Peptides against a protein of PDB entry 3OGK. Designs and how they scored, part 247

Target 1, 307 residues: chain A of PDB entry 3OGK
Amino acid sequence: ATPDRLSRRFPNLRSLKLKGKPRAAMFNLIPENWGGYVTPWVTEISNNLRQLKSVHFRRMIVSDLDLDRLAKARADDLETLKLDKCSGFTTDGLLSIVTHCRKIKTLLMEESSFSEKDGKWLHELAQHNTSLEVLNFYMTEFAKISPKDLETIARNCRSLVSVKVGDFEILELVGFFKAAANLEEFCGGSLNEDIGMPEKYMNLVFPRKLCRLGLSYMGPNEMPILFPFAAQIRKLDLLYALLETEDHCTLIQKCPNLEVLETRNVIGDRGLEVLAQYCKQLKRLRIERGADEQGMEDEEGLVSQRG

## One batch from the design tools (peptide; made by RFdiffusion4, then SolubleMPNN)

Design b1_p30_2_s3 (from b1_p30_2, 17 letters changed)
Fold by OpenDDE base, seed 4:
Structure b1_p30_2_s3 (fold): chain B 307 residues (1-307), chain A 30 residues (1-30)
Amino acid sequence: as target 1 above (307 residues)
Amino acid sequence: DEERRRREIEEKIRRYLAERERRRLERAAK
């Protein structure tokens, strides 16, 4: 499909999802030059798709100029922008988006590669947005953004229900969690063991509605912080948790209402048995190979098809 | 639909575990 053909056929299109061609050779790294350029699509959006409110680019090359053009063309009509595994932009492009699209509800850049110039984009978002529902920069490396801006977003965006972040120290997010009263989903962060402070995370207060969770680097010592609300957990992302087989068994037994589990092969046969025994509401199971794990043969059938 | 998916997952897990155990026993017997 070409951009021109799309606009002619669907001039009143409200949602657009574009996928770059998956190249079979790239398993773990998103190549910088992989996929198509969004430029011709952004041009078409700007000129002919005046009703477009949702844009999802997956595995495409996106420049700052593309983002700036999109931002100015759609302005407050843009409700959703997903830069899913994209590359080619900097935080200047993100700044343009949040500056011009002040009513954006969903902003995603999960697994995107970009050049980080500063944290101004998140600050601008915090200062002007009150509509945000979903913020997702999971599996990204932002070193220059402030957890205080995230807290401000939580305070100002009362409909904020899902937040996925990079490597924020979890203790820096205490204010965020207190402010995010309606948060249902949280993924990311960083749990760091401290031998001298074994209980440093035990005082974390999570949002009361939290039911979808994935804490990065969570080990068996930190895992108990989930136990008070484990019965309400419906989705767990354990891909980046530091849990062994027995730890999985312990946690799974505490989550009888679990619907979605994403984890590594470390769950093992024992973990799968426990899962089958205790999690009768399970709808999806994803098991990936960990880099630290011996390559198990890809067994077809254990991974549910992603709908 | 959700119940169907749950059952499918449970069945897949069961089959996987059974097959893995079978292979383990076969290797142990050799």
Scores: peptide ipSAE 0.022, ipTM 0.521, DockQ to the pose 0.026; fails the geometry check
Fold by OpenDDE base, seed 1:
Structure b1_p30_2_s3 (fold): chain B 307 residues (1-307), chain A 30 residues (1-30)
Amino acid sequence: as target 1 above (307 residues)
Amino acid sequence: DEERRRREIEEKIRRYLAERERRRLERAAK
């Protein structure tokens, strides 16, 4: 479908989701006229889709100019922007979005590749937004953003329910967790084991409503921080956890209300058995193949059956 | 896409573990 055809058919469109080619194709020379660029769509949005409040780009090429145009065209009417596995933009584009779209409720850049110029976009969001419900830059690498801005967002955005971040030190997010009283989902962060301080994270206080969780680099020493509310957990993202098969078994046994599990093949057949035994409400299981295959000599840690 | 994601996960974990080990060695040297 062409952008012009879409606007003519659906001038009152409120939500648009565009999917580009698989990422594998992004490494090849993308022809200039390839449907992977959002530019023609942004032009059409700006001119003809004046009721559009939700935009989801998946595996698209997005420039700062595209984001700027979109931001100015939709302004406070834009409630949702998802840059899902996109590339081609910088933090300047993000700054434009948060500057012009002050009532944005969902901002997602999960697994997007971008150039980081500064942390101004998050600061601007913190200073001016009170509407944010979902913030997601999971599996991204921001080095110039401040955890203090995230805390400010939590204080100002009372409807904030889901936050997924990159490699913030979890201890730097203590203020954020305290402020985020309605937070239901948190993914990311960085748990950094300290041999000299084995209880470094034991006193972490999580939001009371937290039920969807994925702590990056969580090992068996940090895993106990989940135990007080493990029965409340409905979703676990263990893709970046440093849990072995037995650790998975231990955690899973404590999560009887688990509905969604995402993990690596390290869960093994034993972990799957435990999962089946203890998690009767499980709806979705995703097992990724990971480095565990190269390092684990133990056959029991490998999932024998591809689900 | 799945293979890329796998590689990204593996690389991230590997990098973290390497950095963790580096920090351990630095602490042991003090």
Scores: peptide ipSAE 0.261, ipTM 0.787, DockQ to the pose 0.067; fails the geometry check
Fold by OpenDDE base, seed 2:
Structure b1_p30_2_s3 (fold): chain B 307 residues (1-307), chain A 30 residues (1-30)
Amino acid sequence: as target 1 above (307 residues)
Amino acid sequence: DEERRRREIEEKIRRYLAERERRRLERAAK
């Protein structure tokens, strides 16, 4: 489909989702130019799609200029921007978006590759946005953003329900969690085991409505922090958890209302049995192969084809 | 790079599990 054809057919389009070419998983070399350019689409949006509120680019090349044009064209009418696995932009482009689109409700850049210049985009978002519902920069590398800005966002955005972040130390997010009273979903962060302080995370207080969770690097020592609200958990992302088979069993038993589980093959047949026994509301199960499979010599840790 | 990050996480997981197992074995031998 061409941009011009789209605008002619749907001049009142409110939501647009574009998908670039899938990356060939087989090649270690991700070509920088593997995705399609959004430029012609942004041009069309700017000129002809005056009612567009939601834009989702997946696996596309997006420049700062593209983001700037989009931001200025849609301004406060833009409610959703998803840069899903996109590349080619910097944090300047993000700054333009949050500066001009002050009523944005969903901002996603999950798994996008970009050049980080500064943390101003998140600061600007924190200073001016009160509409944000979903913030997702999961699997990104932001080193210059402040957890304080995230806390400010939580304070100012009463409808904030889902936040996915990169490698923030979870203790730096204490203020965020306290402020995010309506948060239902959290993914990311970084749990760092300290042998000298095994209980350093035990005082972590999560939002009362939290029911979808994926903490990065959560090990068995940190897992108990979930137990006070485990019965409330409906979705678990354990893809980046440091849990063994037995740890999975322990956690699963604590989550009788679990509906969605994403984990690695480390769950094993035993974990699946426990899951079947305790999680009667399970709707979706995703098991990925991970690098940890090579280290598990124990047959019990392997999911059989029967499962 | 997303793939690089994913690999780094997987490697960290592998190392963690290996170290945990090593510690378990050491405790059992004592």
Scores: peptide ipSAE 0.019, ipTM 0.505, DockQ to the pose 0.047
Fold by OpenDDE base, seed 3:
Structure b1_p30_2_s3 (fold): chain B 307 residues (1-307), chain A 30 residues (1-30)
Amino acid sequence: as target 1 above (307 residues)
Amino acid sequence: DEERRRREIEEKIRRYLAERERRRLERAAK
């Protein structure tokens, strides 16, 4: 498909999703006019797709210039931007987006690679946006953004329902969680075990409506923080949790309304049995192979091929 | 880069588990 063909056929297009080739294939010197670059699409969007509200780029090369052009072209009409596993941009590009698209509802950079210049983009978003519903920079590396800006976003965006972040210390997000009264989904953060402070996270208060959760580096010592609301959990992302088979069993038993589980093979056959027993509403199960397969403690954590 | 990030997380998990196992073994030996 070519951008020009798209515009001719669908001049009133409201949503566009573009998928590039796997990143491994993009390491080859791909010509700039290749479908891996968003540039020709952004040009087409800017010129001919004036009703476009939602843009989703997956595994594409996106430059700051592309983002700037898109931002200026769509401005407050842009409701959704998803940079899913994209590369080639910096935080300057993000700054342009949030500066010009002040009514953006969904902003996603999940698993994107970028150069971080500063945290201004999040600050700008915090200062001017009141429309945000979904913010997702899960599995990204931002070191210069402020958790206070995230808190401000939560305070100002009453429709904020899903937030996925990188490696914020969870304790720095206390204010955010307090402010995010309508938050239903949270993923990411960083739980840092402190042997000297086993209760470090026990007083963490989550939003009352939280039902989709994935805390990074959550171990068995931190897991109890979920127990007060485990019955309302519908989705768990345990891919980056530090839970073994038994820990999985413990948690799963407390989540009878679980609909979606993402975890590693450490769940094992036993964990799957427990899941089947206690989670009757389960709709989706994702099990990934992890580096923890060889752990001696996880003898029962191997999922059999028969399952 | 996402693959790198995933690998980094997996390595962290691996290290964590290894350390936990080490501690377990040490406790069992006492």
Scores: peptide ipSAE 0.017, ipTM 0.492, DockQ to the pose 0.049; fails the geometry check

Design b1_p30_2_s4 (from b1_p30_2, 13 letters changed)
Fold by OpenDDE base, seed 2:
Structure b1_p30_2_s4 (fold): chain B 307 residues (1-307), chain A 30 residues (1-30)
Amino acid sequence: as target 1 above (307 residues)
Amino acid sequence: EEEEERERIEEKIREYLRKRALEELEKAAK
């Protein structure tokens, strides 16, 4: 459907999701021109969709101008923005969003490709937002943002329940974890093994309500940091963990309340047997192929919208 | 074998991140 057709039919639309074309498999180069442009949709949102509070762009081309227009058009009425696997914008666009949308609750840039100019967007978010519930820039590369701003967000946003980040050193997030008292989900970070300090991460204190977890680069040496609260874990994302079959077995045995597991084929038949034996509440199991066996995603090739 | 697999995974992840980083730099240069 066209933007104008949608607005005429649904002038009071509160939520919009647009999906672009499928992209290359994981670990491949992300193409720039992988989806449609959001510009015509943003124009329509600005002009005719005055009740829109949730926007989700998936695999779309999004410019800073698009983000600026959206931000100014919706301002504090925008509660959710998801730039899911999008491209074409910079951190200036993000800055515009967080500057104008002071009451945003969900901000997602997961797997988006962008140009990073500075860390001002996260700082601005930290300084002015108290409404944030979900922050997700998982599988992104931010080098100029500050862990201190993330801590500030955690302190100021009492309803913050889910945070997914890129390659923050986990030790830099100690303050964040302490502040994030209501955090239920955390994904990302970077566990960096130090041969000289095998217990580098053993004193990490996680939020008490944490039950959905995915630590990047978690190996068998770091895995024990989960053991104190493994019984309360309901979701594990092990896609970027560095665990072998036996490590999976060890961890799974300690997670009797596991409901969702995402991992690679390294889990093997043995891991699946252990999973069946110990995880009686399992609802979803996702097993991805190894990096060398990544296939194309099975998604719709056409641009679509939902409200 | 387990160590080799770990190394492969780490390498693939690093490679992916490097590629993305380069892409971001290219975008910044335009």
Scores: peptide ipSAE 0.017, ipTM 0.424, DockQ to the pose 0.040; fails the geometry check
Fold by OpenDDE base, seed 4:
Structure b1_p30_2_s4 (fold): chain B 307 residues (1-307), chain A 30 residues (1-30)
Amino acid sequence: as target 1 above (307 residues)
Amino acid sequence: EEEEERERIEEKIREYLRKRALEELEKAAK
């Protein structure tokens, strides 16, 4: 639908999700001249959708100006912003969002492409937000943000339940994990193998309620850090883990309450057999094909390829 | 950024696989 038509039909709209690449049937509902830009939508939101509290842009072009306009228009009424696989903005746009939307509960930039100018946006969020429940910049490349700001967020946001990050060294997040008492989900980070210190991660303490987990670059040497709470794990993201088939089997056997598994085809038939045997509560299985792995002839579960 | 991150991960995976392959060969040689 066009923004103007949407606002006229639904002036009290609370939640809006826009996809930049809609299905073929939906192209007739979106003017071609708008392309994948959020600008016309942000304009309409600012002018006519004054009850909107949740915005989800997927595969859209979003400028800093768009974010600034949205931030100022919705201010503390904005509870959810998801920039899902979006592009065109910088960290200045994020700074505007967190500066003006101080009661935001969900902030997502997962798989978005942007220019990083500084880490001020996360610092500002840490300084002023106490409402955050979900923070997700999974599969992004932030190099200028501070793990101390993440720790501050955890201390100040008592309802923080899900955090997905980029390539933070996990040891730098010790303070964060200690502070995030209600955290249920964590994805990302970076586990860096040290041959000279094989036990460098063994003393990591995770939040007690943690049950959805995806540690990037987790190998078989690091995998045992999960064993103390493996029985409470409900979701595992192993897409970026460095586990072979037998490692998968070892871990899966320890996760009888697993409901969601995302992994690569390295799990193999052997891993799938073990999964079927030990994980009776499994609801979803996603298998990605890795370029480094031989394809399975017999594919089970949901198979997708990431571009 | 997404593509670059994927490439980084794939590289690490390849390195891990090479390491594992080497370990398996060493075990087989003993």
Scores: peptide ipSAE 0.021, ipTM 0.340, DockQ to the pose 0.037; fails the geometry check
Fold by OpenDDE base, seed 5:
Structure b1_p30_2_s4 (fold): chain B 307 residues (1-307), chain A 30 residues (1-30)
Amino acid sequence: as target 1 above (307 residues)
Amino acid sequence: EEEEERERIEEKIREYLRKRALEELEKAAK
């Protein structure tokens, strides 16, 4: 539908999700003349959708001006912003969002491409937000943000339950993990093997409620850090782990309550057999075959009706 | 081997982002 048609039909709309690359079934819902730009939608939101609390843009072009307009239009009424695989903005746009939307609960930039000017947006978020529940900049490249700001967010946002980050050295997040008492989900980070310090990560303390996990670059040497709480793990993201077939078997055997597994084809038939044997509550399995010419887009997974 | 694999994964992510960015730029130019 066009933005104007949407506002006319649903003036009290609270949640809006827009996809720039729709599935075949939704192809006719996106006007061709507007392409993948959010601008016309943001204009409509600003003018006519005064009750909108949740905005999700997927695979769309989002400018800083769009974000600024959205931020000012919705202010503290905006609870959710998801820039899912979007492009066209800079960290200035993010700064505008967190400056004006001080009660935002969900902020997502997963797999978005942007120009990073500074880390002020995360600092501003840390200084003024106490409402955040979900922070997700998984598979992004932020080099100028501070782990200390993330720790501050964890300390100030008592309802913080899910955090996904880019390439933070995990040891820099020790303070964050200690502060994030209610954290249930963590993805990202960076594990770096040090030949001189084989036990570099063995003393990591994870939040007690952590049950959804994906550590980037986790190898067999780091994998044991999960063993103390493997039984409570419900979701594993191993897409960016450095585990071989046997490593998968070892880990899976220790996760009897696993419900969701995302991994690569390295799991093999043996890993799948072990999975079937030990993970009776498995609901979803995603296996990535490897390098796809289409890039790392969402792939269809297997759905199980198990428990 | 693990370092090489890490680099390969990072490269794939970068390639994906570059490809997507290019696609969006091309779309914007039309």
Scores: peptide ipSAE 0.026, ipTM 0.433, DockQ to the pose 0.034; fails the geometry check
Fold by OpenDDE base, seed 1:
Structure b1_p30_2_s4 (fold): chain B 307 residues (1-307), chain A 30 residues (1-30)
Amino acid sequence: as target 1 above (307 residues)
Amino acid sequence: EEEEERERIEEKIREYLRKRALEELEKAAK
C-alpha cells in the first residue's frame, strides 16, 4: 500500500515496519518507484500517523532530514526506532532522534551504513534518556562514541535489558557492565588477544542476569570467561567468535540451557552431535558459512549473502 | 561500514586460523 493509503485506512497505526526489498508477499504493499527511500513514509507519518510509536525500516535509504522529520513529528511518543541495514544518514540524524525522542525505549542501527561525524548522539542519549530498554548498533563502526556514555546509559536506564555494540574493547566496558544490573543480552565488543597478558579478560565481571551473549573475536583463551555463568546462557552468537570445532564442543557442553545458537559451519558434525547431546532445550540453530571455509572453496570471495 | 566490519571480522578469523595452523604445524614438527 502507498503511504497515503495506509494512513487513510489506519490513522491510528501504532507500529510500522517497512522493508526496502519486500518479499513476494509484501510486494504489492510497497510502490516500486520509491527506490527504497523512507522519505514518502516519513512524510506520511509526520502528517497523518499521529499514534505511531514504533518504526522499523529495513534495508532502506534514510536521510538525516528523514530522521529529523520523524523525530520532531513523533517526539516522546516514539518508543521504537529500528534502522535495520539502512543507509544514507549520518550521526546528525541520530542526534536528532535522541534529542527529540527522549522516551525512546528501543534504538537499533544494526548493520546500518552511515557517516560518523561525532559521538554526540550517544552523549545526548546518556544525558537525557532514562527509558531505554534496547540499544543495538551491532555490526557498525562507531569510532567517536565514548564507553563512558554507554556506562551512563546503563546507570540511568534501569530497564536496559539488551545492548549490542560495535568494536568496543571489552575492557573499556567494565564500567558499563557494572552499571547494567538488569542486562540480559550483550553482543559485540572486541576481544583482543595479548600474548603478554593471557588473562587480561579473566576478571571481567558480567551482569548477573546475562543469558544472551555474543562476544566478537572470542577465542579459546577467552572462552573460559563464560564458564562461571554458562549454565544460564540461553542464546549464543558465535558467528564472529574465533572458535574451532573442538572449542565449540567445549562451550556447548557447558551450556545445557541453550535455546538459540548462531554459529558458522566450523561447528561441524561433531559440534552438532555435542549440541544434540547436551542442549536439550535448543529451539533454534543457525549455521552460516564462515570465511574460514569460503577461503578454501570460493576463490571469488562472494560473501555469502545468506548471513 | 557493514562490509568493512565483516571484512575486519573475516580478517581476524583468517589471522586466527593462520596462527592456529602454524601452531599445529609446529606441534607436528616436534
Scores: peptide ipSAE 0.022, ipTM 0.370, DockQ to the pose 0.038

